Peptides against a protein of PDB entry 6J07. Designs and how they scored, part 78

Target 1, 107 residues: chain A of PDB entry 6J07
Amino acid sequence: GQRGWFCGSVSQDLRQFWVAEGGTISDPRAADFLFSCDASHPDTLRIYQSLDYIEDNATVFHAYYLSAVANAKIKNSVALGHFILPPACLQKEIRRKIGSFIWEQDQ

## One batch from the design tools (peptide; made by RFdiffusion4, then SolubleMPNN)

Design b2_p23_1_s1 (from b2_p23_1, 13 letters changed)
Fold by OpenDDE base, seed 4:
Structure b2_p23_1_s1 (fold): chain B 107 residues (1-107), chain A 23 residues (1-23)
Amino acid sequence: as target 1 above (107 residues)
Amino acid sequence: SLRELHRKRYEKWLKEKPKSGRK
């Protein structure tokens, strides 16, 4: 399905885009996609602390993915996997290994 | 540690390139 949960850090515009593209908005437990713009936001932290996340049954993506999709020239050219939003405590280490996140590069 | 678990999970995700937020 296309049920999405959005952290409070995600703009209304991106939420509206999701809906315009056929998605629905739901609570995190029912959501097929979890979007956030801030790993340190309380909403996102609740996800990271949830049983689903700890058991590797949930993944949080940076909502900038939706912006990338909206601006993509080729359909399906934007890989959701490039927008995985890891917990804040890991981000510095990750940047040292793979470089800045996509959402940081385009800011 | 929890950090280590998250790290390994992230590396796994990088390889798998998930297409949804749930398994």
Scores: peptide ipSAE 0.453, ipTM 0.902, DockQ to the pose 0.654
Fold by OpenDDE base, seed 1:
Parts: structure tokens; sequence; C-alpha cells
Structure b2_p23_1_s1 (fold): chain B 107 residues (1-107), chain A 23 residues (1-23)
């Protein structure tokens, strides 16, 4: 299913889009998708510290994915895998290696 | 370290490009 959890950092508009597209909103334990706009937000930090995440059974995505989907002209043209949100402690290193994250490029 | 663990996982995720937030 399309059960999604949303960090408090995610706008209500993006949450509404998720629901409008057929998704449902769930707690992080039951969610199939985990969305956040801030790796340093307490809600997201709790995910990174969770057993599911530590055991490599969970992945957090940046909610900008939903915005990209909303603006896409071609169905399935937006790859979810490009929106993985890593812990804050890695982000500077990642930017040096592969450049700015997709959600930072339109700023 | 936890940092290194996260790094390795991220690199793996980039290659695998998961289609959901759960395995």
Amino acid sequence: as target 1 above (107 residues)
Amino acid sequence: SLRELHRKRYEKWLKEKPKSGRK
C-alpha cells in the first residue's frame, strides 16, 4: 500500500497531495514510505535512531519528491530513489562528492 | 562508527534505489 509517515517538517500541502494521490497517512512503524524535509528535525532523528532504521529496514525520503511528482509532465519520470534523505552527519560529505541534493538545486 | 554505517548504507541505497521506505 501507500501508507506514508510525515515528519513535522513537511508542509500540509505536501501531505494533502499525498492523500489526494491515493496515499494514506500512518505512524512511522506502519508506514511504507517515510518523508521528511529536515534530517535534523526531532521527528526524523527518532527514525534514524529507531531499530528499524538501524537494522536497515527503513529509508527516509525527502518530501520534495512529492513536489517533483506534482510538477512532472511524464508519469513515473521522478525516481524516488534520488530523494533519499541521509542523516545530517553525512550531508556535507555527500555534497562534496556528488553535489547538492535535488531538493536544494531549485533554490 | 555509526557515521560509517550510515555512509555505507547510503551508498548502497544509491545503487539499489529503493522504491519504498521499508524492506
Scores: peptide ipSAE 0.456, ipTM 0.903, DockQ to the pose 0.656
Fold by OpenDDE base, seed 5:
Order: C-alpha cells, then structure tokens, then sequence
Structure b2_p23_1_s1 (fold): chain B 107 residues (1-107), chain A 23 residues (1-23)
C-alpha cells in the first residue's frame, strides 16, 4: 500500500525494485513517497514549486535510498531520513555544513 | 524568501527524519 512517484532522472532499475518490494507508482499528488536523482530536473522542480511542498506536506528523497536498500545486508539498516533531497539552490550550502550527501560519497 | 523557507524545512527534516514523503 505504498505509492511512489519517480522523477525522470530515476533509473528504471530502481523503479522496478520499488515495485518488486511491494510498492506502486503514482502521480506526485497521490504518492506517499517522492523519489528523484536530480533536484534540477524539471520533474523535481515542479514538486518543489507545488503547493503541497511549499506548505511542508511533501518531502523529496534521493532514489539512491532504493539502491542502498537493495544492496544492504540488513534492509532495515537503511534510514530513509538520510536521503532527503533538498532544492538545488541549497545543496552547496548544505554540503559546507554537513558534508557531502550520502549519495555522493560512493562516487 | 523561498530559499530561506527551504533551508529551515531541511533543518527541520534533519531532526525529524521523516518516514514518508507526505504528511
């Protein structure tokens, strides 16, 4: 019963993994989870500009979360909260304060 | 500004560590 939306920047493999784990894919307004790999992608920008997001009713996560879960020895060890994807305009500032994002560390 | 709003929200999310993408 978990519905996810995916930015066009997310690979088909990660989308398929989501479905394989029992998730469904829906439009952003109906989705319980919002995944993206690029805060600057037009799809993701539309989320950031949406009323739901501006009113603090939506959160975008980096889809690398799904990759981490797929590769984790213990699936429950991966915390979704570590994969919050902030708008592109904030990322440089955030990196200076808390370091590189988790999805950038293995690159 | 919108930027400041996003920043404050991100800081809030770091503390709360949401379990889903929607409230």
Amino acid sequence: as target 1 above (107 residues)
Amino acid sequence: SLRELHRKRYEKWLKEKPKSGRK
Scores: peptide ipSAE 0.457, ipTM 0.902, DockQ to the pose 0.658
Fold by OpenDDE base, seed 2:
Structure b2_p23_1_s1 (fold): chain B 107 residues (1-107), chain A 23 residues (1-23)
Amino acid sequence: as target 1 above (107 residues)
Amino acid sequence: SLRELHRKRYEKWLKEKPKSGRK
């Protein structure tokens, strides 16, 4: 299934899109996908500090992925892997190496 | 350190391009 957890930083519109596409909303422990728009949000921080995440069993994605999917001309053309949301402490270093994140480029 | 752990994992994810939030 497609069970998704959403940080409080994610808009209701994106949540609704997830459900409209066949997804369900679940708690982070049971979720297959974890979405956030803010690595510094308390909800997301709890994920980064969780045992599942620390043990490399969980990945957080930026919810902008859903917006990209919604706006894509070709279904399934958007790669989820490009939307990995790393902890805030790494983002500056990552930007120096590979440039701005995809969710920052349209701003 | 925790930071180094996160960094190494991120680099791994960049290569693997995960298709879900769970292994």
Scores: peptide ipSAE 0.455, ipTM 0.902, DockQ to the pose 0.656

Design b2_p23_1_s2 (from b2_p23_1, 13 letters changed)
Fold by OpenDDE base, seed 5:
Structure b2_p23_1_s2 (fold): chain B 107 residues (1-107), chain A 23 residues (1-23)
Amino acid sequence: as target 1 above (107 residues)
Amino acid sequence: SLLELHRKRYEKWLKTKPKAGRL
C-alpha cells in the first residue's frame, strides 16, 4: 500500500484510480508520492517551499503518470522518473535542454 | 538562490533510474 498526496489540481478520477490500485491518500508529510497537475497551484507551491522538499525528502510528480499507467499496454512499462514535476521557474530551461514534458505531449 | 537549489534537486533525480509504474 502506497501513500499518496494530491494537489487540488488533480482530478477526482485520478485519485480514484490511485485508490483502486491499492493506494491510500494522506497528508504530504506522510505520503510516499506527491502528485500534482500544476506546479503553480498553491498546494504544490507549499510543497516546493517545504523543508522536506528542500532537504530532498520529497518529490512532486505529475499526476498524468497515473493516466499513463492506466492506459499502458504493458504493465509497469511507465517510468515514474519521466513525470517529475519541477517548479515553474525551471520548466522553460528544462524544456530547452530535454524537450517538452511527457504530459504536455500526450495531452 | 532558490532556482539553483531546485535545479540541483532536479538534476539529481535525472541521474536516478526511473521507477517502474508499480502501485
Scores: peptide ipSAE 0.351, ipTM 0.813, DockQ to the pose 0.335
Fold by OpenDDE base, seed 2:
Structure b2_p23_1_s2 (fold): chain B 107 residues (1-107), chain A 23 residues (1-23)
Amino acid sequence: as target 1 above (107 residues)
Amino acid sequence: SLLELHRKRYEKWLKTKPKAGRL
């Protein structure tokens, strides 16, 4: 099973979907996946400031990934890499290079 | 810089585009 951590910005529905799909919920240190809907949320900021993240041992993903999986015709067609949630300080630069994030397009 | 490190990390993941990625 995959272990996930969830920022307080993530809805209970998405958390429940994660569990329904076989995932478990854990603290950030034990988690295989870190999910957030807000790069500026205090929970997420603590991740970005952690040694694990700074030393390239952690990645934050936008929880909209779970919604995309739920809505996908083919379950494994959704690439997690499209849902990396970078710190707020990088987002404008990234948008200039690759365009708007997927979670912004579908809102 | 720390900012550049974060950007490089993101760029690496963009190129890979994995279906699932463990920490």
Scores: peptide ipSAE 0.397, ipTM 0.819, DockQ to the pose 0.488
Fold by OpenDDE base, seed 1:
Structure b2_p23_1_s2 (fold): chain B 107 residues (1-107), chain A 23 residues (1-23)
Amino acid sequence: as target 1 above (107 residues)
Amino acid sequence: SLLELHRKRYEKWLKTKPKAGRL
């Protein structure tokens, strides 16, 4: 399924792209994919604090994934797993292990 | 810990490697 939730930090253009690709927009509890551009945004923080997230039933992805898909020469060449957005308190440690996040490399 | 939980999530998603075409 393609039910998605979007943090307020995500642009309307990316939301529209999601819908254009066959996705629907839902509340975070019903969504299959959660998108955010800011781990510190209140909307995203509420996800990190939820039981679903703590119990590993929710994952937040950086919405830059959608930009990558939109610009990809091959539609299914973009791996969603590289766009996991961790809580802000973990990002320094994660960068130490795997390097800068993809969404930070061209900024 | 939260870090360990997140590491496991990375491993899970990297193993699956979901791509845009499978959404």
Scores: peptide ipSAE 0.380, ipTM 0.828, DockQ to the pose 0.250
Fold by OpenDDE base, seed 4:
Order: sequence, then C-alpha cells, then structure tokens
Structure b2_p23_1_s2 (fold): chain B 107 residues (1-107), chain A 23 residues (1-23)
Amino acid sequence: as target 1 above (107 residues)
Amino acid sequence: SLLELHRKRYEKWLKTKPKAGRL
C-alpha cells in the first residue's frame, strides 16, 4: 500500500510529494511507510518504543528517500533499504560498519 | 534491554540486507 506516516520533523514539501505520487497520510499504526528526518524527534521515538517496531513489524525510513526519488532519473533505482533510520543510539555503530548514511552525504 | 534489541535487529540487517522497498 501507499499509506504513509510522517514525523513532525518532515517538511510539508516532502509530504506533498508523497501525496502527489499517490500516497495517503495515515497514523503510524495504519501506515505502510514511516518517514522521519530525526531519530531523536519525539514522534519518531514513540515509533521506536511501539510494539509494532519492537516486534519488527515496522521500519522507520528517512524522508530524504522521497527527495532521492524525486531527483532520480530512474525512480526504481532508489531503494528504501538505504534509507532506514535507526535509533540515534545505534547510528554511530552503524556508521562504523557501513559508513555515513545517504542523507548525511547529500547534506 | 531496548538498546540490545535494536542492536541485534540492525546487526542482522547489516548482514542480510533485506529486500529494499520502492515507492
């Protein structure tokens, strides 16, 4: 599906792009995609603490994914997996293993 | 702990690289 939830940290422009691409906005429980720009934002923290997330039924993606899609010559070349937004407490360790996140590289 | 739970999840992700979704 194309139901998305957006953290308050996500700009209205990106939300509008989501809708323009056929997406709808929903609460996090109903959403198929969860977008955030800040792992430390209270909205996102609540996701990380949710049962769905703890049970591995939810994943938070950095909303920069939407920007990448918008700018890509081939939309299907942009993979959500590269935009997984982990809890802040894990990010340093993850960067040590795989390098800086894509959204950090392009900023 | 919650941290350990999340750590294990993402350690697994780093190794397995689950199927990436697309819009």
Scores: peptide ipSAE 0.298, ipTM 0.785, DockQ to the pose 0.287

Design b2_p23_1_s3 (from b2_p23_1, 13 letters changed)
Fold by OpenDDE base, seed 3:
Structure b2_p23_1_s3 (fold): chain B 107 residues (1-107), chain A 23 residues (1-23)
Amino acid sequence: as target 1 above (107 residues)
Amino acid sequence: SLLELHRKRYEKWLEKKPKAGRL
């Protein structure tokens, strides 16, 4: 049983997939995983501004992770760490060092 | 600054091994 929070930017389809895979939906404080599709969405910004996030007790992941899992031959082969969604202000620097984000490659 | 805090937090995560998805 995994508890997840979803930014308003995440489609209902991805939320439904999460539940279908055995996940539950909770508020950010109770969630084990925080999903977003938009680092600039107000919901996500509130996470970035939270004490939990600043103290490294919360991490935001791009919801594209769920799409990757849905399409993967082996579900547990998808590395969650590849889907860390950083604040918008850091993304340019990160792209220069790490490369384009996975969720941007199909766009 | 807030940017520095976010940067340090993200860098810490990058140092960790990618966690395989388990649903």
Scores: peptide ipSAE 0.325, ipTM 0.800, DockQ to the pose 0.320
Fold by OpenDDE base, seed 5:
Structure b2_p23_1_s3 (fold): chain B 107 residues (1-107), chain A 23 residues (1-23)
Amino acid sequence: as target 1 above (107 residues)
Amino acid sequence: SLLELHRKRYEKWLEKKPKAGRL
């Protein structure tokens, strides 16, 4: 199964959905997917500051991706790439270029 | 700077095809 790490900002419901779909939960070093709902959360900041992230071996995704998957009529129709969660310092600039993030629009 | 480093990394992901969910 897929291994995921979850920031403390992610609800238990989304974590449970991940597990229900066959995922396991691991530390960020072993995880295939890193999920967060808050780029400014200390857990997420530690990821952004890590060598793995700096060396392009880690990417943080917004956990709302899991909610989108859960609500999708067709499984695997939700693009993970739309849920990349960049550091807070970049978000304003990104919004100016591509608009609000999906997770901001849907909530 | 940290900003430039993260910007470049993010742009790399934007250039890639969005990955479909695997759940």
Scores: peptide ipSAE 0.342, ipTM 0.808, DockQ to the pose 0.331
Fold by OpenDDE base, seed 1:
Structure b2_p23_1_s3 (fold): chain B 107 residues (1-107), chain A 23 residues (1-23)
Amino acid sequence: as target 1 above (107 residues)
Amino acid sequence: SLLELHRKRYEKWLEKKPKAGRL
């Protein structure tokens, strides 16, 4: 299924794109995909603190993924795995190993 | 650790790219 949850940090345009592509919007517990634009937003923090997240049953993705899909020459060429949004406390260390996040490069 | 958990998540999603890593 294509059920998505959106942090309050995500624009209405990206939410509407999700729906236009056949997705539905649901609460975090029912969602297959969790989108956020801010790891420090209260909505996202609640996800990181949840048992589902701690037990590896949930992953947060940066909503810029949807923008990348919308603008891609080949629609299915954008890798969702490159848009995993880690907690703020881990981002510096991850950048040191992998480099700047894609959403930061394009901003 | 939380970092190790995230590393595993990255690897998992990269492997699933062809099937589940796209809209």
Scores: peptide ipSAE 0.297, ipTM 0.782, DockQ to the pose 0.234
Fold by OpenDDE base, seed 2:
Structure b2_p23_1_s3 (fold): chain B 107 residues (1-107), chain A 23 residues (1-23)
Amino acid sequence: as target 1 above (107 residues)
Amino acid sequence: SLLELHRKRYEKWLEKKPKAGRL
């Protein structure tokens, strides 16, 4: 199924959109998708510090992905991989390699 | 290091750029 976990930094509107699109909301251990809008939020930090994340079994995505899907004429045209939300300590290096994050460009 | 491991993981995902999938 399409199970998602949401950091407290994610708006209720985006959560509702997820459900409207057929998703369900679960705890992070059961979720297939982890969404956050803030790498420094305590909820997200707990993910980064979790065993699943450290052992390469979890990935956090920026919830702006859902906004991009909502705004896209073809929702499947939005690539989830463009919305990986890395820990704050990695973001500067990643920007040097791939440029600014999409959610930063649309601010 | 953990930092390097995380970096490599994200670089891998960025290169693949999947539409969706279990994480």
Scores: peptide ipSAE 0.333, ipTM 0.802, DockQ to the pose 0.472

Design b2_p23_1_s4 (from b2_p23_1, 12 letters changed)
Fold by OpenDDE base, seed 2:
Structure b2_p23_1_s4 (fold): chain B 107 residues (1-107), chain A 23 residues (1-23)
Amino acid sequence: as target 1 above (107 residues)
Amino acid sequence: SLLDLHRERYEKWLKEKPTSGRN
């Protein structure tokens, strides 16, 4: 499905793009995609603390993915996996291992 | 620890290249 949940940190423009591309907006439990722009936002923190996330049934993605899709020169060239948004406590370590996140490079 | 859990999960997701927010 194309049901998406959006953290309050995500702009209305990106939400509208999601809907324009055929997506729907739902609560976190029903969502197929979870989008956020801030791992430290209270909405996102609630996801990380949820049973779905703890039991490895949910993944949070940075909403910049949608911007990348909108700007892509080649359809389907944007890899969703590059936009996994890990909890804040891991981000520094991850940057040391694999470099800066894509959403940080393009801003 | 929770940190270890998150780390293992992130590494798993990078390898599997998810196509949705659900596993």
Scores: peptide ipSAE 0.240, ipTM 0.800, DockQ to the pose 0.650
Fold by OpenDDE base, seed 4:
Structure b2_p23_1_s4 (fold): chain B 107 residues (1-107), chain A 23 residues (1-23)
Amino acid sequence: as target 1 above (107 residues)
Amino acid sequence: SLLDLHRERYEKWLKEKPTSGRN
């Protein structure tokens, strides 16, 4: 499906892009995609604490994915997996291992 | 620990290359 949930940290522009591309906006329980720009935002923290996430039925993605898609020269060249947004407590370790996140590189 | 859980989850998703936020 194309149901998306957006953390309050996500700009209205990105939300509008999602809708313009055929997506709908829903609550996190019904959403097929969960977007956030801040792992420390209360909205996102609630996701990490949710049963769906704990049971490995949900993943949070950085909303910058949508921006990358919008700007991509080649359609489908943007890998959603590169935009997985892990909890803040894990990010330092991840950066040490694989480098800075894509959304950080483009900022 | 919670940290271990998140670490494992992240590594899993990196390998699987998800196409959605649900599985």
Scores: peptide ipSAE 0.238, ipTM 0.800, DockQ to the pose 0.644
Fold by OpenDDE base, seed 5:
Order: C-alpha cells, then sequence, then structure tokens
Structure b2_p23_1_s4 (fold): chain B 107 residues (1-107), chain A 23 residues (1-23)
C-alpha cells in the first residue's frame, strides 16, 4: 500500500506530491511509509520510541526521497534505502563511516 | 546498548534495501 505518515517537519509540498502520486495520509500505526525531515523532531522521536519501531516493524525515511523521485530523470532510479533516517545518536558515526547523507548533499 | 541496536538495525536495513517503511 501507499499509506504515509508525515512528521510535522515535512513540508506541505512533499505531502501534496505524495497524494498526487496516489498516496494517502494516515497515522503512523497504519502507515506503510514513515517520512520525516528531522530525527530530533518530537513527532519522529515518538516513532523511535514506539513499540512498532522497537520491535523492528517500522522504518523512518527522510522525506527528501520524495523530492528525489519527483526530479529523477529515470523512473524508479531512486533507492529508498539510501534515505533511511536513523536516530540522531547514530548519525555522526554513520557520516564518519560512509559519508554525509544524500539529503545533506543535495540541500 | 541502544546505540548498538540501532547500528545493527541500520546495517540490516541497508543490506535488505527496503521498499516500504514496514517490516
Amino acid sequence: as target 1 above (107 residues)
Amino acid sequence: SLLDLHRERYEKWLKEKPTSGRN
């Protein structure tokens, strides 16, 4: 399905794009996709603390994925896995190991 | 630790190349 939850940190433009592409907006428990632009936002923190996340039933993605899809020259060329948004406490280590996140490179 | 848990999970996610936010 294409049910999406959006952190308050995500712009209305990206939400509108999601809907325009056939997606729907739902609460995080019902969502197939969880989008955020800020791992430290209270909405996102609540996801990280949720039972679904703790039990590895949920993954948070950076909403910039939607921008990348919208601007992609080749359909389906954008890898969703590159937009996994980990908790803030892990991000420094990740950047040191594999470099800056894609959304940070493009922003 | 929580950090270790998140690290392991992140590496798993990258390897599996998720197609949705649900597992």
Scores: peptide ipSAE 0.239, ipTM 0.794, DockQ to the pose 0.637
Fold by OpenDDE base, seed 3:
Structure b2_p23_1_s4 (fold): chain B 107 residues (1-107), chain A 23 residues (1-23)
Amino acid sequence: as target 1 above (107 residues)
Amino acid sequence: SLLDLHRERYEKWLKEKPTSGRN
């Protein structure tokens, strides 16, 4: 399914795009996709602290994925895995090893 | 630690290339 949860940090435009593409919006427990634009936002922090996340049953993605899909010539060319949003405490380390996140490059 | 857990997950996610937000 395409049930999505959105952090308060995600713009209404991206939420609307999700719905326009056939998605629905739900609470994080029922969501198939969890979107955020800020790992430090209280909404996102609650996800990181949830049992679903701690037990590795949930992944948070940066909502810029939706923008990338919207702008892509081929929708399936955008890899969701490239938009995994890790907790803030890991981001500096990740940038040192892999480089800047995609959402940081395109903004 | 929690940090170690997150680190391991990130490495796992990069390898598996998830197609959804749920496992």
Scores: peptide ipSAE 0.230, ipTM 0.792, DockQ to the pose 0.648

Design b2_p23_2_s1 (from b2_p23_2, 13 letters changed)
Fold by OpenDDE base, seed 1:
Structure b2_p23_2_s1 (fold): chain B 107 residues (1-107), chain A 23 residues (1-23)
Amino acid sequence: as target 1 above (107 residues)
Amino acid sequence: SYRAPPLSPEAEAFRREIRRKYL
């Protein structure tokens, strides 16, 4: 199944799209997909500080992934790995290496 | 255990790099 958790920074439209595509919404401990639009949001910060994340049992993805899927002709053509959302403290360093994140290129 | 679908080797390496720098 597709169990997802959403940071408060994620719009209701993206949440609704997730459900429309067959996903369910769960708490972060039960969810397989953790979505956020803001690494500095308190909800997301709690994920990064959790044992699940520290012990490498969880990954946070930028919710823009769902927008990309919605706009793609083939849903499976969008690579989830391109939407890994790093902690805010690492983003400047990462941008120096790989450039701007996908979710930053259109805004 | 790791949650979410399996990632490509490149994406997994990126995930590991993030974790290494964060810890």
Scores: peptide ipSAE 0.737, ipTM 0.943, DockQ to the pose 0.548
Fold by OpenDDE base, seed 3:
Structure b2_p23_2_s1 (fold): chain B 107 residues (1-107), chain A 23 residues (1-23)
Amino acid sequence: as target 1 above (107 residues)
Amino acid sequence: SYRAPPLSPEAEAFRREIRRKYL
């Protein structure tokens, strides 16, 4: 099974898709997948401040990954790594280097 | 321990870069 945590910024539709695909929803400490749509949301900020994140044991992904999977002809064709969600304080610098994030292009 | 499925080498490098800048 896949255990996921969702920031309050993530729509119910995406949460429902996760469950429909066989995932379960858990607290951040137990979850393997941490999804958010807003790096500045208080829920997500708490993740970035957590020991798990600081000690390199956790990664936050943008929940738009699930939308991309839902719309893909081949689900395995969507690379999770393209949806790593950096802390808000780093995003401007990252955009200057690699351009806009995928979720910003389609939103 | 790291959670979530393994990332590609490129994605892992990106993850490490984020961590380096954040800390």
Scores: peptide ipSAE 0.743, ipTM 0.945, DockQ to the pose 0.549
Fold by OpenDDE base, seed 4:
Structure b2_p23_2_s1 (fold): chain B 107 residues (1-107), chain A 23 residues (1-23)
Amino acid sequence: as target 1 above (107 residues)
Amino acid sequence: SYRAPPLSPEAEAFRREIRRKYL
């Protein structure tokens, strides 16, 4: 199954969509998918500081991915990689290189 | 090991770049 963890910054609607699509909600250590809407949220900061993240065994994704999936006309057309959520301290630099993140464009 | 599904080569490279800058 798909095990997901959700930062407190993620709406209940997106969590419910995850479950409706067959996902389960787990603690961050057990989860395969880590979702957040705020890299600066304390929950997400703890992920970035975790050994799993530091050892390159975890990735945080912006939960807007789930919204994009829900609204996609073509199945499998939403690339999860476009929703990688970098630590807050890196976001300005990244924006200078690639532009605004998808979730910022749609907000 | 890496959690979540495999990413595209471009996304994986981006992920590695993030990690490199973060560490």
Scores: peptide ipSAE 0.712, ipTM 0.932, DockQ to the pose 0.548
Fold by OpenDDE base, seed 2:
Structure b2_p23_2_s1 (fold): chain B 107 residues (1-107), chain A 23 residues (1-23)
Amino acid sequence: as target 1 above (107 residues)
Amino acid sequence: SYRAPPLSPEAEAFRREIRRKYL
């Protein structure tokens, strides 16, 4: 199974899609997938401040990944790596180097 | 241990870069 945690910034529709696709919802400590739509949301900030994240044992992904999967014509064509959500304090610097994030282009 | 599905080499490198900058 695939266990996911969701920031409060993620819509109920995306959560429901996750479950419909066979996922389960867990607390951050038990989850394998951490989804957020806002790096500055208090829920997500707590993840970035956690020992799991600081010790390189966790990754936060933008929940728009789930929307992309839902709308993809070809299954498995959506790369999860394109949806890594960096801490807010780093995003401006990252955009200067690699451009706007995928979720910013499509929303 | 790392919690997430396997990432491409490029994505993994990006993840490491984020951590390096964050710490």
Scores: peptide ipSAE 0.728, ipTM 0.939, DockQ to the pose 0.571

Design b2_p23_2_s2 (from b2_p23_2, 14 letters changed)
Fold by OpenDDE base, seed 2:
Structure b2_p23_2_s2 (fold): chain B 107 residues (1-107), chain A 23 residues (1-23)
Amino acid sequence: as target 1 above (107 residues)
Amino acid sequence: SYRTPPLDEESRAFTLALRKEYL
């Protein structure tokens, strides 16, 4: 099974979708996937400040990935790597070079 | 072990490029 952690910024709908698709919810230390909708949320900040993240052993993904998967005809057509959620301090520069994040384009 | 889920080739390439540039 796939284990996921969810920041408090993630809606219950997306959490429920995760579970409906066979996922389980766990604490960050045990999770295979870390999902957030807000890089500035205290829950997510604690991840960014963790040793695992600092040592590049963890990745936070924007939970909009799950929404994209839910709405996609082919789930594999959604590239998880496009949903990496970096710390807020990096986002401005990223937008400057590669454009708005996918989760911002549908807003 | 790393807490990074398995990625397809496209996702992996994008992830690595992003990390190389910004992370």
Scores: peptide ipSAE 0.029, ipTM 0.619, DockQ to the pose 0.473
Fold by OpenDDE base, seed 5:
Structure b2_p23_2_s2 (fold): chain B 107 residues (1-107), chain A 23 residues (1-23)
Amino acid sequence: as target 1 above (107 residues)
Amino acid sequence: SYRTPPLDEESRAFTLALRKEYL
């Protein structure tokens, strides 16, 4: 199955795309994919503060990944790993080491 | 068990690089 959770910061269009591609929407504990567009949104913060996340059992991805997939010229060419959304307090250091996030460049 | 989707090699490499920072 392809179960996804969506932060309130994610547009309805992206949620609909997920479902159209065969995905289902679930609560965070049941989800295989966690999507957000805002690391500071209360929904996302609850994920970061959860035991599952603290114990490295979950990853949050920026939902712009879905937009990139929808618009990709080559199927399966979008690298999901480029869309990991870390907590806000860590983003500055990450940018220093690996550069700006893709969603910051494209949006 | 870590909940992670299947990743291609490029995605996996980038994921590991980011995990070094916060996981």
Scores: peptide ipSAE 0.026, ipTM 0.600, DockQ to the pose 0.445; fails the geometry check
Fold by OpenDDE base, seed 1:
Structure b2_p23_2_s2 (fold): chain B 107 residues (1-107), chain A 23 residues (1-23)
Amino acid sequence: as target 1 above (107 residues)
Amino acid sequence: SYRTPPLDEESRAFTLALRKEYL
């Protein structure tokens, strides 16, 4: 499905884009996709602290994915997997192994 | 060390659908 939850850090424009593309907005427990722009935002932290997340039953994505999709060129592709937003405590180690996140490169 | 949740099938399907729409 296309049920999405949005952290308060996500702009209304991106939320509206989600809905315009056929998505619905729901609470995090009902959502299929969790979007955030800030791993340190209280809304996102509550997700990371949830049992669903720590048991690998939930994934948080950076909402910049939606912007990337909206602006994608035919010669490119946008993979949702490139926009997984891990907790802040893990990001430094991830950058060490794979480099900067895609949303950081485009900012 | 670190670990991230894997991309689930629904997420993959959604990605493909959006790719079809915009690319």
Scores: peptide ipSAE 0.024, ipTM 0.548, DockQ to the pose 0.051; fails the geometry check
Fold by OpenDDE base, seed 3:
Structure b2_p23_2_s2 (fold): chain B 107 residues (1-107), chain A 23 residues (1-23)
Amino acid sequence: as target 1 above (107 residues)
Amino acid sequence: SYRTPPLDEESRAFTLALRKEYL
């Protein structure tokens, strides 16, 4: 099993997919995976401001990962690492250096 | 790392590492 937390910015459909794939939904402190669709959403900002995140012990992923998994012929072909969602304050620099995020493409 | 502001050299290094490892 795997425990996930979801920002309010994540659709119910994606949450349901997570559960259908065997996941459970929990609070962020108990979660193994943190999902968000908006780095500026208050829920996500609280994660970025948490001690765990500040100490680099937590990672937020864009929930579009779940959409990619749902649509992939081979589930394991989608790399979770491609969907790291950094704080908004870092995103401009990241885009400048590595290009647009996957969730910003064809969406 | 990709921590909250301010953007520092470590954050910039993370960006480059992200490209290498994930993209």
Scores: peptide ipSAE 0.023, ipTM 0.549, DockQ to the pose 0.079

